Peptides against a protein of PDB entry 5A53. Designs and how they scored, part 67

Target 1, 230 residues: chain A of PDB entry 5A53
Amino acid sequence: LVENVKQALFIPGQSCNKNLHDIMVDLSALKKPDMKRFNRKNDIHPFEDMSPLEFFSEKNDCSLMVLMTSSKKRKNNMTFIRTFGYKIYDMIELMVADNFKLLSDFKKLTFTVGLKPMFTFQGAAFDTHPVYKQIKSLFLDFFRGESTDLQDVAGLQHVISMTIQGDFQDGEPLPNVLFRVYKLKSYKSDQGGKRLPRIELVEIGPRLDFKIGRIHTPSPDMVTEAHKKP

## One batch from the design tools (peptide)

Design b1_p29_1_s4 (made by RFdiffusion4, then SolubleMPNN; from b1_p29_1, 13 letters changed)
Fold by OpenDDE base, seed 2:
Structure b1_p29_1_s4 (fold): chain B 230 residues (1-230), chain A 29 residues (1-29)
Amino acid sequence: as target 1 above (230 residues)
Amino acid sequence: SAMEKLLQEMIGYALETGKPPPLDKVIYP
């Protein structure tokens, strides 16, 4: 089943600032060409009323949305929203820490737009903890692109790396998720066909440390419906 | 690093088999 590429809509909230705008631009560049951005600020409060987001999802045919807001309590907040049938499936607030780096902070490397990234998730909690499982699922949905067969290994040029920052116990605050993007350079091994290629990773940005905020989880019914293979 | 090793394996698999590797891996430190 070739799953259609999910389209993303980036929405500046009323409190969107320059930093968030820049982050939005850089992060959305990784989603090209399957991305739309609003140029105007919209007064949306998704945890109070989800209806405007459902409307935007339907109107723009986007099953992925990112709302950019900032306040003293929730600075540099990116609310990631997924919809199913244009209804809210899940939401998660990911606040970008002040130590972020933009694409302009890294060496400009030519990359082909639309290449499928590889994903690495560092931390067992990505498979075991419900919040980190949601984050993993979200970012896979967001950036994996088309489910087509890889035409060329050369297409494996980008790595999205997500790391849970440190260990945590039950009842402790959830550690940040470190978002990193690398360009992968692979070199053929000169010593014959059976050796693994040498690889080089170059960070290309953006560099984002996400603090986890509020979460909306899908209803069991929606989970069942979303997992039904058409 | 563990990540680099994993990526090497993934690329190696793709080169050897001509098939795309699983694109997502969780690394357990």
Scores: peptide ipSAE 0.286, ipTM 0.836, DockQ to the pose 0.712
Fold by OpenDDE base, seed 1:
Structure b1_p29_1_s4 (fold): chain B 230 residues (1-230), chain A 29 residues (1-29)
Amino acid sequence: as target 1 above (230 residues)
Amino acid sequence: SAMEKLLQEMIGYALETGKPPPLDKVIYP
């Protein structure tokens, strides 16, 4: 079953600024061709009323949405939303720290649109902690793309890396998630033995450090429905 | 970076085994 590639809709909120716009453009480039962007700002407050997002999900046939907002309390906030049957499944606020880097801050490399990324997750909490499990699930859903057969290494273009910034205990603030994107470069090893291709990683951007904000978790019923693979 | 090294090790290991690198992996630091 070729899982239909989930489509993403990027929505500038009313408080979307230039920085968020640039971040949106760069992050959404990784989701091409399975991405739509609104050109107009929309006044949406997902933690107050989710109905507008459900409407946009249905109208645009997008099961993934990203709302770009900024305030003093929630600066550079990217609200990631997933829907199931055009109803809100889960939401998470990820605030981009000020140390972000855009694609323009890195060496321009050729990029093929639509290639499936590899993922790496660094931190035990991605498997054990409910918030980080949600983040892992979200980003896998967001960028996994087509279920292509295990492409030869030559078909792998880029790696998305997510790292939990340090250890934490119960009751402590959740560490940031470090989002990095690397391009794979294959070099022919001239070393006289088995010509194993040497693979190098080159950071291509964007570079985003995510501070975790508010979370909406799915109801148990929705979890059961969403896990029912057709 | 330490992260780049971990990624390279992961990819290298997969290549050495003759299998494609995994599309997703959790690396414990």
Scores: peptide ipSAE 0.022, ipTM 0.575, DockQ to the pose 0.348
Fold by OpenDDE base, seed 3:
Structure b1_p29_1_s4 (fold): chain B 230 residues (1-230), chain A 29 residues (1-29)
Amino acid sequence: as target 1 above (230 residues)
Amino acid sequence: SAMEKLLQEMIGYALETGKPPPLDKVIYP
């Protein structure tokens, strides 16, 4: 059974500014063609009332949503939302640091839209810490695309890389997650042994450093239901 | 880099077996 690709909806909040709009455009380009964007600002406060997001999920048939907001306390905030049965499954605030780079800051490269990314997660906490496990799960759900057999290695066009910025101990603030996107080039090696291909990576953008904000975790019942194979 | 090495292994696996490798990997320092 080919699992249907999860559709994403990008929503500018009332406090969405030019920088957030530009970030939204660039990040959403990685989700094409399985992405919708609202052109109008919507006054949504998901940690106060989740019902508007559930409404939008159902109305647009999107199980992934990103809300773009900015305030003094939560500057350049991207709230990532997942739904199950059009009900909120989980949410996480990821605030973009001021050092972000847009696609226009990188050399324009020709790429095919809709090819499957590879993912690299740098940091043991992606397997052990509940927050980073959620982030890993979220980005896999968001960008993995169709669960189909890989027909050709040439279909592996780009790499999404996520790095935990430094070590941390229990009770310390959670380090930022560094989001990077690379175009992958592979070359056959001429050397006679078990010849691993030569790999070249070119950063293509966007470049985002995410500060972790508020989190909503799913209920145990919703986790059980979401993992039931239809 | 550790990332490049992992990617090389993933692609190598696909080339050798004709099967898709796992597309997601956690890299431990």
Scores: peptide ipSAE 0.287, ipTM 0.836, DockQ to the pose 0.679
Fold by OpenDDE base, seed 5:
Structure b1_p29_1_s4 (fold): chain B 230 residues (1-230), chain A 29 residues (1-29)
Amino acid sequence: as target 1 above (230 residues)
Amino acid sequence: SAMEKLLQEMIGYALETGKPPPLDKVIYP
């Protein structure tokens, strides 16, 4: 079953600024060719009314959406939305810290569009804590691309790394998630006649530190429905 | 897998130092 690659729609909100636009461009480049971007700002407040997003999901046939907004309370906010049957499944606000780096801040490396990334998740909470489980699920869903058989490591071009920034206790603010992208460089090492492939990681960007904001979780019924579709 | 562990180590180094992992850290399959 060639699972159809989920399409993403990037939406600039009314408060979208140049920095958010640049971040949007760079992050969406990792989703090519399976992304669309709106060029016009849209006045959308997903935690007040989700109906415009459901409309956009259906109209554009996109099950993934990212809304770009910025305010004093929620600076550089990327709201990630997933839909199921064009209805809102879940939402999460991820605010980009000011220390972000764009693709232009890194050495330009040739990138083949459409290659599946490898993922690494650092932090036990990605497997135990509901919020970080949602983040892990979201990013896997967002960037996983075509299910190529894992056997062709040779086809892996880049690694997406997500790290929880430090430990936390119950009731404490949730640590940021550090988003990093690396290109894999394979070298044929002639060490002792065995051509062992040498793999190096080179950061290619963007570099984003995400502060976690508001969350919308799916109803139990929607979870059940989403898992029933093979 | 051994490769995943090595990738994690390399990535961890890159995250901590802000630099590419050392060239000597080779992920061997």
Scores: peptide ipSAE 0.023, ipTM 0.568, DockQ to the pose 0.053

Design b1_p29_2 (made by RFdiffusion4)
Fold by OpenDDE base, seed 3:
Structure b1_p29_2 (fold): chain B 230 residues (1-230), chain A 29 residues (1-29)
Amino acid sequence: as target 1 above (230 residues)
Amino acid sequence: SLEEALIPSHDEEINKLDISSLESYLEEE
C-alpha cells in the first residue's frame, strides 16, 4: 500500500519572530512539494486549546502541522503536531537552540525536490525511550515522501541525521536532538584503473539542535485506530 | 541493505560514519 504522502502545514504563532520564520522557511523547503505555509500569525496555544489546530488540519487536509512560537520559557519553539482523522494524535515541542544554521550558511547545492531522504538515528534511546521513539516516528512520518524504491541508489539525494546529544539516566533532563541534513555526492574515482563509486556527505542545512519541551501522547484508543489504517 | 550501510552504530554520529561501508555497498551493486 503506497501510503499517501502526509501533507504538512507550517503555522506562524502570534509570537513568531524573524529567526523562527527563517527556520520555518528552510525546514519546510525539505518538505516540498507536500507543504503549506501560512503567511499570517495565528494566536494558537495547542496545550491549552487544540481545536484551532484540528480545524486547520481538516480545512487544509494536513495531517502534519508545525506551530512556530517563541517566549522566554520556550524560545524558538517548534510544536510538531500529528493528526489522525483531523483530531490531534500527538504533539511535541522542539525548541531550536541559538546555534542554528540556515540554508544560506551552507554552500548552495542543486537538488531535486520531492526525493525521499534517507534517515539515520544515532542513540539507542530512539528505539527504547518513549519520547525519542515519538521523535523518530514523527520525523519519519514528516519527511517520508513517496515510497520510492529505496533500492534505487540513484534516487538517494539527502540524508537526514538525528543524534541524541549524549547519554542520560532516568530522571535526568532529556538530551537535545541534533538535526543535520546532508546531500549525498556520488562520483566515480579512479582507483588503480577501476572506476569505483565514491560517496561524500555534504552538509546542506538547516542545522538545528532541538531541546525537547512539552509532549502530548495519543490515547491508547487512538494508537490502536492509527495502526489499523495502513 | 542500504539502510544497514548508512545507519551508524547507536554510539556514533553520522560524521563518524565509516563512509567506506557505504562505498562498499555501492560497489556490490
Scores: peptide ipSAE 0.014, ipTM 0.443, DockQ to the pose 0.023
Fold by OpenDDE base, seed 5:
Structure b1_p29_2 (fold): chain B 230 residues (1-230), chain A 29 residues (1-29)
Amino acid sequence: as target 1 above (230 residues)
Amino acid sequence: SLEEALIPSHDEEINKLDISSLESYLEEE
């Protein structure tokens, strides 16, 4: 079954600054062609009123949204939103640390737009902890692209790596998630007569360290409805 | 399902790549 590729909408909030705009441009480039961006700032407070986001989801036919806001308390904040039936399913605030790097900070590598990324997740909490499970699910859903029954290995061009920055105990602040993007270079290495495929990874950007903020979890009813769709 | 990462069969080799070691290598350059 070819599932329809989920469309993403990037929304600059009222407090969107140059850094967030640049991050938005670079991150959204990984979602091309299945991406829309608003050029105008919108005064949206998703944890106070979700109705504007549901309206934008429906009007733009986008089940993925990213709201770009910045404040002293929540600097470089990317609120990732998913909708189901144009209703809010879940939300998570991911604040980009000041050590971010843009695509312009890396060697420009040509890549084909629309190829499926591979994902790697480093940290056991991605499979056990509810917040990191949501992050894993979100990023897989966001960048997975077309689901084809035949994974065309020839279509493998880049890897998205997500790493939990260190260990944590119950009651401690949740560690950052390190977001990295690599281009795959496959070499046939003639080592000892066995052509082993050697894969080299080259970082292409953007480089983002995400601090976890506020979370909205779906209702049990919405979870049940979302799992009924293939 | 939202949970099934369609990992290409070649992903078994990439999942063996210690990408954390690649991150440390790229922070030192």
Scores: peptide ipSAE 0.007, ipTM 0.370, DockQ to the pose 0.033; fails the geometry check
Fold by OpenDDE base, seed 4:
Structure b1_p29_2 (fold): chain B 230 residues (1-230), chain A 29 residues (1-29)
Amino acid sequence: as target 1 above (230 residues)
Amino acid sequence: SLEEALIPSHDEEINKLDISSLESYLEEE
């Protein structure tokens, strides 16, 4: 069963600014062709009323949504939403730090649209801590695309790296998640008569440091339904 | 796993992944 590629909808909120718009454009470019964007601002407050997001999920056939908002308390906030059966499954606020870099800040490298990225996760908490487990699950779900057989290494052109910024103890503020995107470059090196393929990683952007905000977790019933194999 | 071999450093030397496992995989194709 080829699992249908999850479609993403990018939604500018009422408080969406130029920086968030630019971030939205660049991040959504990594999700092409499986992406839609709204051009108009929408007054959505997902932690107060989720019904507009459920409506947009159904209307656009998108199980992934990203709401772009900004306030003094939640600057450059990207709310990532997943739906199951067009109902809210989970939500997480990821606020982009001011040190972000756009695709325009990197050397323009042509990338093939629709290639499946490889993922790397740095930090033990991605496997143990519930919030970082949700982030890992979310980004894998967001960018994995179609389940191509692992054998098509020839199609591997991108690496998405996610790193937890430092160690933390229970009850401490959660460290930021560092989001990085690299392109794989293969070079034929003639070292010693064996053509060993040399691979280099080149950062292509965007570069985003995510501060973790509010979270909505699924009900146990929704978890059970979402994990039921069809 | 191929994922474990591709640990990008966030430092300036991000360009050197230990891709020895990836190289071995590409030589077997």
Scores: peptide ipSAE 0.010, ipTM 0.459, DockQ to the pose 0.021
Fold by OpenDDE base, seed 1:
Structure b1_p29_2 (fold): chain B 230 residues (1-230), chain A 29 residues (1-29)
Amino acid sequence: as target 1 above (230 residues)
Amino acid sequence: SLEEALIPSHDEEINKLDISSLESYLEEE
């Protein structure tokens, strides 16, 4: 069965800067080979007019899009967009905090392109709160794609960790989501004449702290249609 | 949980995690 891995399109907005470009390059490297990038800036305002994104979704056959924009109010903003039938399903703004680290800030490790990452989610709100449920769903859909078979465990190379930064109550600002990427390293530890397998997680980057911005939720009709996919 | 063992406190610059506990879980699947 050829898994219909969702294709991602990375779009530099008109306000895309060097930092966003570098983040885009690094994050998109984790989505290879199922990724396209535009080289030209596009003037897109998804919360004002979604039609250009729907056009790009259809033209590029991409159900995932990431728009890179930056403003005084929304610095280092990554708008994650999902489409269904080339129509906007949902959108979320995730603003990268200034403490970000690029792949170049970590020890370069070789990895196999196209291996699906394992995910870990820290924070009960990923299963209870609508916004964090959307984030969890988005990132699983973006990087994992379809269900991991046992073969994916045997090929486990990467772990993506997503953590809600602290507790929050109703009406409080939503805590940031801490995005971390690790490579699994298997070592044979010779402790006491027994070769114990030892796995180490090594952070490989990028390191991104996401501040949650604006959200577009799917219509009930689109939810129903999206869940009808076999 | 396996998740708690896998994810160090994000407060520390964690370059390496010992996830030997994850191996036990992955060997049982």
Scores: peptide ipSAE 0.015, ipTM 0.450, DockQ to the pose 0.020

Design b1_p29_2_s1 (made by RFdiffusion4, then SolubleMPNN; from b1_p29_2, 11 letters changed)
Fold by OpenDDE base, seed 5:
Structure b1_p29_2_s1 (fold): chain B 230 residues (1-230), chain A 29 residues (1-29)
Amino acid sequence: as target 1 above (230 residues)
Amino acid sequence: SLEEALIPSTDEEVRKLDESSLAELEKAK
């Protein structure tokens, strides 16, 4: 089965700053080699006009896009966009909290490029609440693509953990999503002649706390077309 | 830097973009 790996395009918006640029570089590194980045700022307002994003999707053959913008109301905003047939499928604003950590804040560990991450999701709302279901779907789609190739557990190198920060009730503000990246480190501990393989999770970054912003949901027709398996 | 590698020894080059920009979009409208 040819792995249909979705390509991602990272786009600096007009209001992109140094912190957002650094976050973009570090997050996009997790999508290598299936990633492109614009080097220049682009004045895009996706909730006002989606046509520039559809144009970039088609021209760059990318079904995943991330727009980097920052304002007083939407600081460190990463708008995640998915397209289907180069038309906007869905969008979600995820604002990075100021407590973020870059890859440079962690010990650099060697890893093989191109290995798919394992995901872990903490919080029942990832399976029940429409917004968190969209976030779960987005991140799985972003890093795994369409091919459910059973990641050879023997080849598992890194884990992406996503946690809903606390409980919430209907009508309350949606809690942040805590994004963490870990590398699996195998240690041979010689304890008492039995080599028990000890597996440890080592955080490698980036560390991002996402505040949820605006959402664009797909039309019912696009949902139906996107779920039609060829 | 846009060229920053997670790990230099295993980092693959970022795929090149097409020359598509907002200026091209405005010209196409």
Scores: peptide ipSAE 0.034, ipTM 0.595, DockQ to the pose 0.023
Fold by OpenDDE base, seed 2:
Structure b1_p29_2_s1 (fold): chain B 230 residues (1-230), chain A 29 residues (1-29)
Amino acid sequence: as target 1 above (230 residues)
Amino acid sequence: SLEEALIPSTDEEVRKLDESSLAELEKAK
């Protein structure tokens, strides 16, 4: 089974700034080699007209897109888009809080390109709440693609942790999603002659706190079609 | 296995795309 790894396209919007560019570079490093990026800013407003994104999806054979925009209302906004058959499936705005950390803020570590990260999700809402279910689905799709059970264990070098920041009730603003990336380090501990493999998690970045913005949900018809393809 | 350093990438380290794509779409409308 050829795992069709989904390709990602990173798009600077017209309002893209240095911080968003840096975040984009760092986040896309985790998607290598299965990523592309525009260097030119593009004036795209996906919640007003989706046609440019559908065109880019088709032209670049990318079923994943990230649009980088910033305004006073939507500062450091990463719009994550998925397509199915080069048509918009879903979209979500995730605004990066100002407390972000880049890869340069952490100890530089090497990694093997193309290894899929393990995911951990903290918060019951990732399985029950429609918005957080979409976020979970998106990030799994973005970084793992189609999971084959056996490859996940043998190539584990990174853990992506996603945590819902606190509890919330119905009608309350949705808590941020805390995005953290760790590298697994195996240490041979020479404790007393038995080499017990010790695994340590080392944060490698980026560190992103996502505020949830606007959402476009898939049509029931597109959901049905997307589930029919094995 | 090709090991890569987890450092911020330059524009040269990423796959280039056709930057004129939006302009082409606008001309086709």
Scores: peptide ipSAE 0.024, ipTM 0.505, DockQ to the pose 0.022
Fold by OpenDDE base, seed 4:
Formats: C-alpha cells, structure tokens, sequence
Structure b1_p29_2_s1 (fold): chain B 230 residues (1-230), chain A 29 residues (1-29)
C-alpha cells in the first residue's frame, strides 16, 4: 500500500521575520520529503479570510499548512492549518517562545530523510482537554499521517516529545507545550564481554516552547465526513 | 547532497510554485 502521506506547505506571512524563517526551515526539515516552502511573503489572515489557504491547499495538493506571522500581540506565531477536500478543517495558533533553539545549536547528527518519528506525550490533558487533544491529533497527523505500518518501527531513528508545561485548572491560561526532538543512538556497550545494545536519546532540535493562541474547530458535519474512510 | 536530490521540489521548483500560486490567487480576486 503506497501510504498517502500528507503533504505540508510552509507559508511566510507578511510579518514573517528572520527568527520565524529559521524556525520554519528547521521544523520543515523534519517533514522532508513531504514538504513545500514558499519563499515570498503572503498577506494572509486565516481567522479573517480562509479562502487564500483553501486555494493554496488545492493548488499545491497540501492538506497541511503552516503560516508564519509575528506581531506585538502574537510574536513568533505558527498557525497550523489542516484541510479536508481542500476546505479548512481546523486551525491553531502556536506561538514560539523566545528561548527557542535551532538545529545549529545542537550537535549535527545525520538522519535518513522520510523516516517517521515516534511520539511521546506528557500530560493527562492530551487525552482529556479538547485543545490539547487537537494539538496531539495535529502533530500526529503532521508527522505520521493516517497509516501506521509495522515498517515504521524498523526505521525508528528519532522521537518527538511533547510536554504540557505544568498543571492547570479550569479557567486558567493553558500551559505551553514543550516540543523536543531526539535522535536514537545505539551504542555497543562492552560490559563484561556481553555486548548489550545501549540506546540513548540525544536532543537534535529544534527546541520549541509553544504558547497556545486562537483555535478554529471543524463543524460536526466536516468531522463526520473526515472520518468516513473512502 | 543525496538527501537534497530526493526532495521532489528543489528550492527553484518551490519558488515557481510560490510565484504561480500567488499569480493565480491575484487573478481569482
């Protein structure tokens, strides 16, 4: 079965800056080869008019999009968009905190392009709270796609870790989501003549702390259509 | 690099798609 891997389109917004561009390059590298990047800035305001994104989804055959914008109110904002049938399914604003690290800040490690990451989620709210459920669904969809083949385990080279930063109560501001990427390194440990394979996790970047912004949720009808297996 | 050769869209092809998509969006307005 040729896995229908969802394609991603990265779009610089009109207010895209150098930091967001660098973050875009590094994050999109994890989605290779199933990624496109625009080079020109686009005047798109997805919470005001979604039609340009639907147009780009159809024209580029991309069901995943990331819009890069920055303002005083929404600094380093990555708007993640999913489409179904080239119509907007959902959107979420994830603002990158200033403490971000790029791939250049870590030890350069080679990895094979196109291998799917393993995910780990830390925080009960990923399974209970609607916003964190959407984030979990989005990132799984973004990097794994719909089909999990057993072949994905044989090619395991990296882990994406997503952690909710602290506890929160109802009505409190939603804690940030800590995004971390690790490479699996196998070491031959020679302890006492038994070669035990030791696996270590080494952070490779990027390191992103996401502040949650605005959200668009799909209509019940669109949810029903998206869950209909063709 | 061999890794760049496996990416079906070169930076040039991506640029062409960007330019073409924007030009078509402007015509559709």
Amino acid sequence: as target 1 above (230 residues)
Amino acid sequence: SLEEALIPSTDEEVRKLDESSLAELEKAK
Scores: peptide ipSAE 0.028, ipTM 0.627, DockQ to the pose 0.023
Fold by OpenDDE base, seed 1:
Structure b1_p29_2_s1 (fold): chain B 230 residues (1-230), chain A 29 residues (1-29)
Amino acid sequence: as target 1 above (230 residues)
Amino acid sequence: SLEEALIPSTDEEVRKLDESSLAELEKAK
C-alpha cells in the first residue's frame, strides 16, 4: 500500500530571518522525508493573494505549506496552509514566541526517518472551539496524514504534545498553543527482579509556543469535497 | 537500523529538492 503521505513545502518569505530559518529547518526535519524546502525568499502575502501558494502547491505537488515571515505586528510568523486539489483549503498564522528552543538546545537523539509521531492534545477547546479544532486537524494532517497503520504503534519513537496555555472565555484572546516534541526511551528497571520496561519521555525539540494569528477557513463546499475519502 | 540523528537539513540537501519560485509564477502569468 503506497501510503498517501501529504508532502510539505517550507517557504521562506521575503521577511524571513535567521530565527525563522532555524525554526523552519528544525520543524521540517520532523517531516522528513516528506518535505521540500525553498532556499530563496519569496514575496508572498497569503491573506492578500493566495494564487502564488496555489501555484507552488501544484508545481511542487505539496498539499501542505508553511510560509515563514516576520514583521513588527507578526513576529516569527509561520503561516500553515493546506490545499485540496491545489486550491487553498485553510490557512492559520502561528507566531513563535521568543522563548523557542532549537534541536541544538537539547540532547541529540537518533530517530528513524519516516516514523509517524503519536499526538497528545491537552485542552478541551481542541475538541470544541473551531480555531483549536482547526489547529488539531492541521497538525494531525501535517505529521500523520490520513492512514494510521498498526505498524505505527510498533514503531512509536516520538510524541508531539500540543497544549492550550490556560483557560479562556468567549471574547478573550486565544491562549497560545505549546508545541513540544518528545522521544520515547525504554529503560530496563533494575527494581526487584522483574525487569519491567519503563518508558520515559525525553524532550528533543524544537520547543515552540504558538500565538494564534489570522485564520482562513474553508468554504462548506471544500469541506464536503475534502471529507470525501476516495 | 535506519536510525538517523535529528540533523538539520543542510543547504546542499535542500538544493537537491525540487523547488519553484515566485519568479517562475511571474513568468507563468
Scores: peptide ipSAE 0.022, ipTM 0.573, DockQ to the pose 0.022

